# Peptides against a protein of PDB entry 3ESW: the designs that were tried, part 260

Target 1, 322 residues: chain A of PDB entry 3ESW
Amino acid sequence: NNIDFDSIAKMLLIKYKDFILSKFKKAAPVENIRFQNLVHTNQFAQGVLGQSQHLCTVYDNPSWHSIVLETLDLDLIYKNVDKEFAKDGHAEGENIYTDYLVKELLRYFKQDFFKWCNKPDCNHCGQNTSENMTPLGSQGPNGEESKFNCGTVEIYKCNRCGNITRFPRYNDPIKLLETRKGRCGEWCNLFTLILKSFGLDVRYVWNREDHVWCEYFSNFLNRWVHVDSCEQSFDQPYIYSINWNKKMSYCIAFGKDGVVDVSKRYILQNELPRDQIKEEDLKFLCQFITKRLRYSLNDDEIYQLACRDEQEQIELIRGKTQ

## One batch from the design tools (peptide; made by RFdiffusion4, then SolubleMPNN)

Design b2_p29_3_s4 (from b2_p29_3, 15 letters changed)
Fold by OpenDDE base, seed 1:
Structure b2_p29_3_s4 (fold): chain B 322 residues (1-322), chain A 29 residues (1-29)
Amino acid sequence: as target 1 above (322 residues)
Amino acid sequence: DELEEILKKLLEILKMKLEEWIKEEASKI
């Protein structure tokens, strides 16, 4: 009896696909109870849920994508991408071109488009006067600032002229296209929207220890790639733990298709206590939110994303991002 | 047990590689 290896292979693939899809079926009543109890009893879990409700969906706005593409110097960007692509002589197709695009967007954003603002310039004295600014504290937004999702306004007094300058911390990324200045929060917020506007698979990474960055899914590298707009960094997940010697406890990635604990990619040394939630409960929480985000997807989309998730989990265990 | 989790994940890797291999072999036919 010739063993029909092709038939066996097809049956194994079907069974494996069914097994993967079974994990993404509608949550059982017991899972819903566990989720509700976790979110109601654990503040960190509540924070992750709250962030997911915003960060997983806010950047999927076609009107914002159009405004971004109309605001950026696309001619300059593509000219630079084409120039760098041509140097390397790569016949490697459209997938590697996207990596060059992300690298140019990092350059363009940091060098040509956006500005780091530790302290604002004095509104009365003009440019390059931030050295004369003394912080007075923070206030709520005024009526104009409140239109642009502003939760906090930093107040500064000029030591030279005595006038007050307001630095609103805008969370509206469209307002950031106008203001073109901020700290890590404003940088990452707008840069995440920029990457999304080019149709890229992007995640927003939140670090508990007051930093934020992006991840981009490279089709060329077939993995999630670290992207930090503040640092003009591409594929350097080690910069925080190794170069900065930063102590960290949690890094959580928020994307359209899932929420993932990516701490193992970035926390290579100087790990702080992970005492905010049980590891099993965090894993459950991320999986549960991810499952909810995928409820509208078809079986093939779910299967493709699940394969990506498994590849990422393997990468995170092996510690071999490089 | 960390070792059991690593082994479970290695088994998942082997399944994925097996799937890729099966897809590649099925395309040659």
Scores: peptide ipSAE 0.015, ipTM 0.453, DockQ to the pose 0.079; fails the geometry check
Fold by OpenDDE base, seed 3:
Structure b2_p29_3_s4 (fold): chain B 322 residues (1-322), chain A 29 residues (1-29)
Amino acid sequence: as target 1 above (322 residues)
Amino acid sequence: DELEEILKKLLEILKMKLEEWIKEEASKI
């Protein structure tokens, strides 16, 4: 009796696909109750839900993508990508071109396009006057600033001329294409939109300890890749824990297709207490939100995404990004 | 729960190996 191993393998794959798809069916009443109770009783869970409602969908705007592509120097970007690809990329195949594109976008954004703003320049004294600026505190947006999803405005007084300069913390990424300055929040917000505008699969990573960055899915590397626009960093998830010696508790990735606890990728040492939520409840929360984000997808899309998720979970457990 | 997670990972590894094997066999044809 020749055991038809090929038939057994096919049957196993079918059963596995059905099992995976069964997990993404409509939530059972008990799961809905657990979810509602969790987000109503746990402030961290409510925060993750609130962020997911914005960050998972806001960057999927075709009108914004067009505005971004019209604003960037695409000729310069593609010229540089083609130049670097011609040196080393031909041997690695077509999928590596996107990695070169993301690396050039990191260079272009930091070197040519956007500026770090610890303190604003004085609106009256002009450029390179930030050294003369004294912080007076923060206030709510005025009527003009409120048009661009501004949550807070930092107020500075010039020690030279005595005038007040406002630094509005805009959350509208289209306004950031005009202002071209900010801190980690503004950098990550606009850079996430830029990457999405090139048709890339991108997540926004929120760290509880006041930092934010991106991940992009590399088809060449077949994994999520760390991307920090502030640092011009590509595939260096260790920079926070090792290079900065930063203490961290939570890193949560928000994308159109899911919400994932990516803490294991970035928290390599100096882990802070994870006391904001039970680990089982956080896992449940991320899975529940992810399931809801995928409700409109077909079975093949759900299965492909689930395979990608399992590969990521294997990576995160092995602790090998290499 | 932990056993199911291990079994799932094993299944994914087996799937990857099977896909590699299918590609290798298809290249011999």
Scores: peptide ipSAE 0.016, ipTM 0.458, DockQ to the pose 0.077
Fold by OpenDDE base, seed 5:
Structure b2_p29_3_s4 (fold): chain B 322 residues (1-322), chain A 29 residues (1-29)
Amino acid sequence: as target 1 above (322 residues)
Amino acid sequence: DELEEILKKLLEILKMKLEEWIKEEASKI
């Protein structure tokens, strides 16, 4: 009896797909109760949920994508990408073009477009006056600043002229296209929108220890790639733990299609206590939010994303990120 | 039902072997 291995393989694939799809069916009542109890009893879980409600969806705005593309020097960007692609990209295939695009966007953003703002310049004295600025503290936004999703305004006094300069911490990325300055929060926020505007798969990574960055899904590398706009860094997940010797406890990635604990990619040494939530509860929380984000997807989309999730989990477990 | 159980078991075994391999490889670094 010739075992029809092809028919068995097809049947196994169908059953495996059905099994995967079964995990993404509507949450059972018990899972909903566990989720509600977790977010009501655990402050860290509530924070992750709150961030997911914003970060997973806010960047999927076609009107914002148009404004971004109209604001950037696309001719310069594509000229530089085409130049680098023409050197090496033809040998490695068309999928590498997006890696060159992300690398150029990192360069363009840091060198040509956006500025780091430790202290603002004095509004009265003009450019290069930040050295004369003394922090007075922080306050709530005024009526104008409140229009641009501003939670906090840093207040500075000029030691030279005595005038007050306001540095609003805008969370509206469209306002950041105008202001073109900030710290890690503003950098990552706007850069996440920029990458999304090019149709890329992007996640926002939140670190509990006051840093934020992006991940981009490279079709060439077939994995999530670390992207830090502040550092002009591509595929260097080790920079925080190794180069900065930073102590960290949690890194959580927020994307359109899921929420993932990516701590294992970035926390290579000097791990802080993970005492904010039980590991099982964090895993459950991320899976539950991910499941909700995928409720509108078809069976093929769910299956493809689940395969990608499994591959990422294997990478995170193997420590095979470069 | 039997094929689904076999696939689930194979996935569990693969997961366990991966976890063991990682534990071994992490102990060598």
Scores: peptide ipSAE 0.016, ipTM 0.420, DockQ to the pose 0.049
Fold by OpenDDE base, seed 4:
Structure b2_p29_3_s4 (fold): chain B 322 residues (1-322), chain A 29 residues (1-29)
Amino acid sequence: as target 1 above (322 residues)
Amino acid sequence: DELEEILKKLLEILKMKLEEWIKEEASKI
């Protein structure tokens, strides 16, 4: 009896696709109840939900993408990308060009565009005067600062001139195109928007231990790639755990198509207790939010994303960043 | 739940192998 392996394989693939698609159907009433109970009873779950409501969709703004592309030195960026791409002898049209683009955007952003701000320069004394600044504390935004989604303003006094300088912590990434300065939050916020403006699949990664970075999906590498604008880092997920010896408990990635616990990619040693939520409940939460984000997608889009998710889960279990 | 995860991983590995096999066989035609 010649087993028609091709027929069996096709049948298995069909059944598998149907099975995958079945997971992304509208949530059952019991799942909705579980979700509601979880976000009402668990503060960490509520925080993840709250972040997802913002971070998963805020960067998908075509008007913002246009403003970004008009603000960046695209001629310089593409000149540098083309130069580095040509040095490595790649043919035109390879998916690897996007990796060169992201690497140049990291360089451009850190070296040419954005500034790290431990302390602001004195508004009166001008540039390179941050050494003269003494922190006085934080306060709420004024009427002007409030226009740009500002939650807090750090207040500094200049030791030289005695004037007060305000450092508003803007969450509006368009305002950050003007200010061109900040800490990890402002860097990651604007850089996430920049990557999105080039049409890339990007996630915002939140670490509970006060750091944030990006991931982008490399079509060349066929995986999510760590991207830290603050560090000019590409595909170095180990930098926090190994190089910084940072202790961490949770890393959660937020993208338009899902919310994913990516802790296993970044927490390689010095893991802090994961005591904020049950692992099963966190897995359920991320899956539930992801399912909601995909409700409007067609079956083929859902299936392709599910295949990507599965590959990522395998990667995260194997610990093989190649 | 562990068995389901193992089975999912096995299915994923089988799918990847099948996709690779299909690509390899398609390249021989």
Scores: peptide ipSAE 0.015, ipTM 0.462, DockQ to the pose 0.080

Design b2_p29_4_s1
Fold by OpenDDE base, seed 4:
Structure b2_p29_4_s1 (fold): chain B 322 residues (1-322), chain A 29 residues (1-29)
Amino acid sequence: as target 1 above (322 residues)
Amino acid sequence: DFIEKLKEKIKELGYYIPEEVLKKLLDEL
């Protein structure tokens, strides 16, 4: 009997869609209890939840996107993208154009737009005076700094003029468009917003060991791509473990559509103990938050995202970027 | 292999189903 593999495959695809959609139905009472217990008893879980409440939604602000696009030199950016795109012999309309855009945004951001700030310049002495700055510690924001979601202000004294310079650690990315300086936190914060402002699918990746970066979903590569604005890095997830020889325990990606443990993408060697949460509980937590973020999506959107999630999980298990 | 032929056909249709899930869904047909 000739097995009709086409018919069986089609039936399986229908059942698979239903199976996938069933995972995103309203959480069972048992799942809610497990979630509540986990976030109340596990500090790491509470931290992940807290981060998700901010990072998953904050960048989906159309007003901020407009401000970003009005602030950037779009003519320069697109000119450079078009130039590199044409140089490689690509036709207009190819999905690869967005990869060129992200690469140019990395270049533009690091070289033309934003500055690394180990120490601030002296407000009195002017540019290139950071060498004269001595840290005095940190304090709370003043009334003006508090307007821009500032939790901490680093205080520096100029060894030359004796004046105090404040380096507020702003979390408002719109303020960062003005200040155009910071460390990995400010870089990643503003760059995440920039990528979002171009309509890109972006996640904020938090590493427990004091680094942060982005992931961009490349439609051309059909996967999440590592993007580090500080390093001007595209698709180099190995830079931390291999190039920096960094020891890491957790990398968690936060996006509008979900929270994902992406540790396997970045932790290639020198893995630190993953002792902050049970692996099963972390998986549950990320899935539960992801489910909540998708509650308003239709079945087709849920299915497409779930297919993407499964592809990513396969990639992460294989340890090979496809 | 029946499973491999199905995986191939599903792939031809532009989809991917994890083998463990595929086996489970087959058992439910």
Scores: peptide ipSAE 0.313, ipTM 0.935, DockQ to the pose 0.838
Fold by OpenDDE base, seed 2:
Structure b2_p29_4_s1 (fold): chain B 322 residues (1-322), chain A 29 residues (1-29)
Amino acid sequence: as target 1 above (322 residues)
Amino acid sequence: DFIEKLKEKIKELGYYIPEEVLKKLLDEL
């Protein structure tokens, strides 16, 4: 009896692999037409596509990974990870080491490396002068700022000396290794690159209601884990909806291997209307982009990722409140 | 239940197959 179930299960897994691989074949002409019509007629869909073209690939840069690893205090980081792992990690198995690494990177980044910048210090008056700064608005980058993928520059006037201070919103994460300051966008951008530089599976999560964070795939927990560098938060997806009482409509995760609507992980209460796109069209869009991102992968990689995707979808449906 | 035993065995092997897909694949065996 047990031998029969094992044999049937193995045969089903082979057939399931073939079934999954069939879904990742080149898109049918009808799917391409639907995709083109959707991104041309729906602004939200166009935005998701535009973000995917950047966020899904920009962090897969080996030269950037080297620069990050050369910039971080790796001796301090690994010393702290080894110290925490030596306490409890051996009892949980070797796979937990990476969770300790991510937790230490969160600590190191927030406490030792990067700074929150609500308002800049006055360039003339020096440190601890941000209280004297009045916002005047935003403008385009100058010629120097434009070298570092700067979309906008916030302009501030010092109430003490009257001088103007520029706060460029750099999107170049290598420039952020120098500036060591920013808001949620700069924090998440650089921290995503940091995690990628350690060879981790990472997604960038965009929330429509002006917040951004990461997800890390934990081999120990065998799932995607919420990671917020601003909050030094690991595995606390509830912090926005419950602790902040934040109202949200969409959370979209962008990774090298896919685009996923992760709204169900984070929107636990105070849901705003999801009126930007039809649910079926959003599902189609994410699946279509994900399919394109996987075109160069081999059959085994496609199958493993599809198994991971199915487990995530089950998790999201079951609403496992931690 | 035959389907539940198969789901358990597939899970023991470290995989998941949605029940609707599992039923379809069984019909093709």
Scores: peptide ipSAE 0.310, ipTM 0.934, DockQ to the pose 0.726
Fold by OpenDDE base, seed 5:
Structure b2_p29_4_s1 (fold): chain B 322 residues (1-322), chain A 29 residues (1-29)
Amino acid sequence: as target 1 above (322 residues)
Amino acid sequence: DFIEKLKEKIKELGYYIPEEVLKKLLDEL
C-alpha cells in the first residue's frame, strides 16, 4: 500500500499551523498576572521590557528610512555591491545579493561614513586634538541637546587651550546622521536604522556587559546573521567570547516581531553568572513580549514567524552558527 | 524510515516541523 506522504504531510502542516496559532492567541489571565508580577519585582525584566518598548518599534519609521536613503551615497554602495556580486555571484539566486549589500553597508559605514569617538576633538583646536582632551565627567543635556533624545553629555577639557568640549550621547539616530561619530551605542543605533531603511529584517542585540550589535536575517543563509558595525563583522558571533575573551551573561535581541535570548549564539566560553532572573522567567518574558508584538499579524504571518523561531531555537541548541 | 520520508516531503512543501512536534501530531492522526 503506497503511503500517500503528500496527503499526510499536508494534513500535518494544517495541524501544525493550528498548534502554532494556539500559542499566539490572547494571553491567558494567568500569563498576564505572571508578566505583571515579573516586571514589577525583577529589575532585569523591567529593563528588558523597557528596551523592547523602544528598540522593537523605533526603527519602523518610513520618514526616517527616507532620510537615511537620501543621506547615504547609494550610487557608491550599489556600485560596490554590484561589483562584488559580479565576481562571486554564483547561480545561488537573488537572495545572496542582500548578503553582499549588508557587507558593503558594513564597509561603507565604518570606512566612509561614521567615526569612532573615544574622546572628542577640541571644538577650539580643531581636528586630531582628542589626545589633549581630559574627561571631567558627565552631566545632563542642555536645552539644544535635549531635542535629540540625549540622556548624558560627556564633558572634556582641552589641556592645550583650556576650553570645554561637550560630547552628547545622542539616541536620536537622525541626529547621528549629522554628527557621524560615537561609540558602540551610536554605531549600533544608526546602523540598525540603516539596515532597516533597506527593508531588511534586523534585530538590535543588547549585551549586559556594555556592548551592542545587530542581527540580520539572511534569506540566502536562511538564518539570523551576526552583524557588528563597529567591527565591520559579518557572521562572526564568536568574536566576543573567543577573540576578545569577553565574559558575558546575557545577550538579548530586540526586533519588530520578537524578543529573543540569543546568549547561546555569542557566549561560547567565560560565561558570567546568569543571576539577574530565573531562566524560566526570562524565557517566559521574551515569549510574552514576542506574543504582544505579533497581536496585529494575520495567521499566515504568525505561522511563518513561528517556523523561523523554531528553526532559530534548534540552531541555538545545536550550536550550528559556528 | 517513515518519519524521514515525511520530513523530506514537508521540506519539499517549503516548511519545517520540529521532529518532536511532528511525532506528537502523527499520534493525533
Scores: peptide ipSAE 0.305, ipTM 0.933, DockQ to the pose 0.682
Fold by OpenDDE base, seed 3:
Structure b2_p29_4_s1 (fold): chain B 322 residues (1-322), chain A 29 residues (1-29)
Amino acid sequence: as target 1 above (322 residues)
Amino acid sequence: DFIEKLKEKIKELGYYIPEEVLKKLLDEL
């Protein structure tokens, strides 16, 4: 009897869809209890939950997307994308165009739009005066700074004029469109919003060892791609562990559709102890938050996302960060 | 083998099923 592989494959695909969908049903009471106990007893878990409540949703703001698109030089951006796309001999309509867009956004953001700020310029002496600035410490925001989700203000004194310059660490990405300066936090925050404003699927990656970056989902590569706006880096997840020789313990990605431990993508050597939470509990936590984020999605959306998640997990296990 | 042919057919249909899950689902057929 010729085995009808087509019929068997179709039956398996139906069963597989049902199997996947079963995992994303409403959490059982036991899962809710485990989640609550974990978040209440483990500080790292509480931190991950707190970050997810902000980072998974804050960038899904259509009003902010409009403001971003109105602020950027779209004519320059698309001109450069089209130029590089055509130069490499690609036909219009290929999914690879989005990769070119992200690469140009990295260039544009670092070269034309945003500035790194180790020390601010003196507000009184003007541009290129940061060398004259002495740090005095940090303080809370004033009444004006507080309007823009500012948690900390770095205080500097000018050695030339004696005046105080404030460097507010704004968390409002719309304010960052105006200030156009910061460190890794401000860079990643605004750049995440920029990528989202182009309709891209983007995650914010938090590293416990004081760095942050993005991932975007490339439809061409069919995977999550490392994106660091500070480094103008595209698909170079190795830069931290190998190039910087950075020691790291945790990298957690936060997106609208899920929270994922992406440590295996970025921690290639010099791994620090992962002692903040049990591995099983972290896996459970990320899956539980992801499940909650998907409660409003339809079965087809859940299935497509779950297939993507499985591919990512396979990639992370195989160490195939090309 | 039967599993490889089935994986190939699933791939032709534009899908991927992890082998461990595929084996489990086959046992339920």
Scores: peptide ipSAE 0.319, ipTM 0.933, DockQ to the pose 0.720

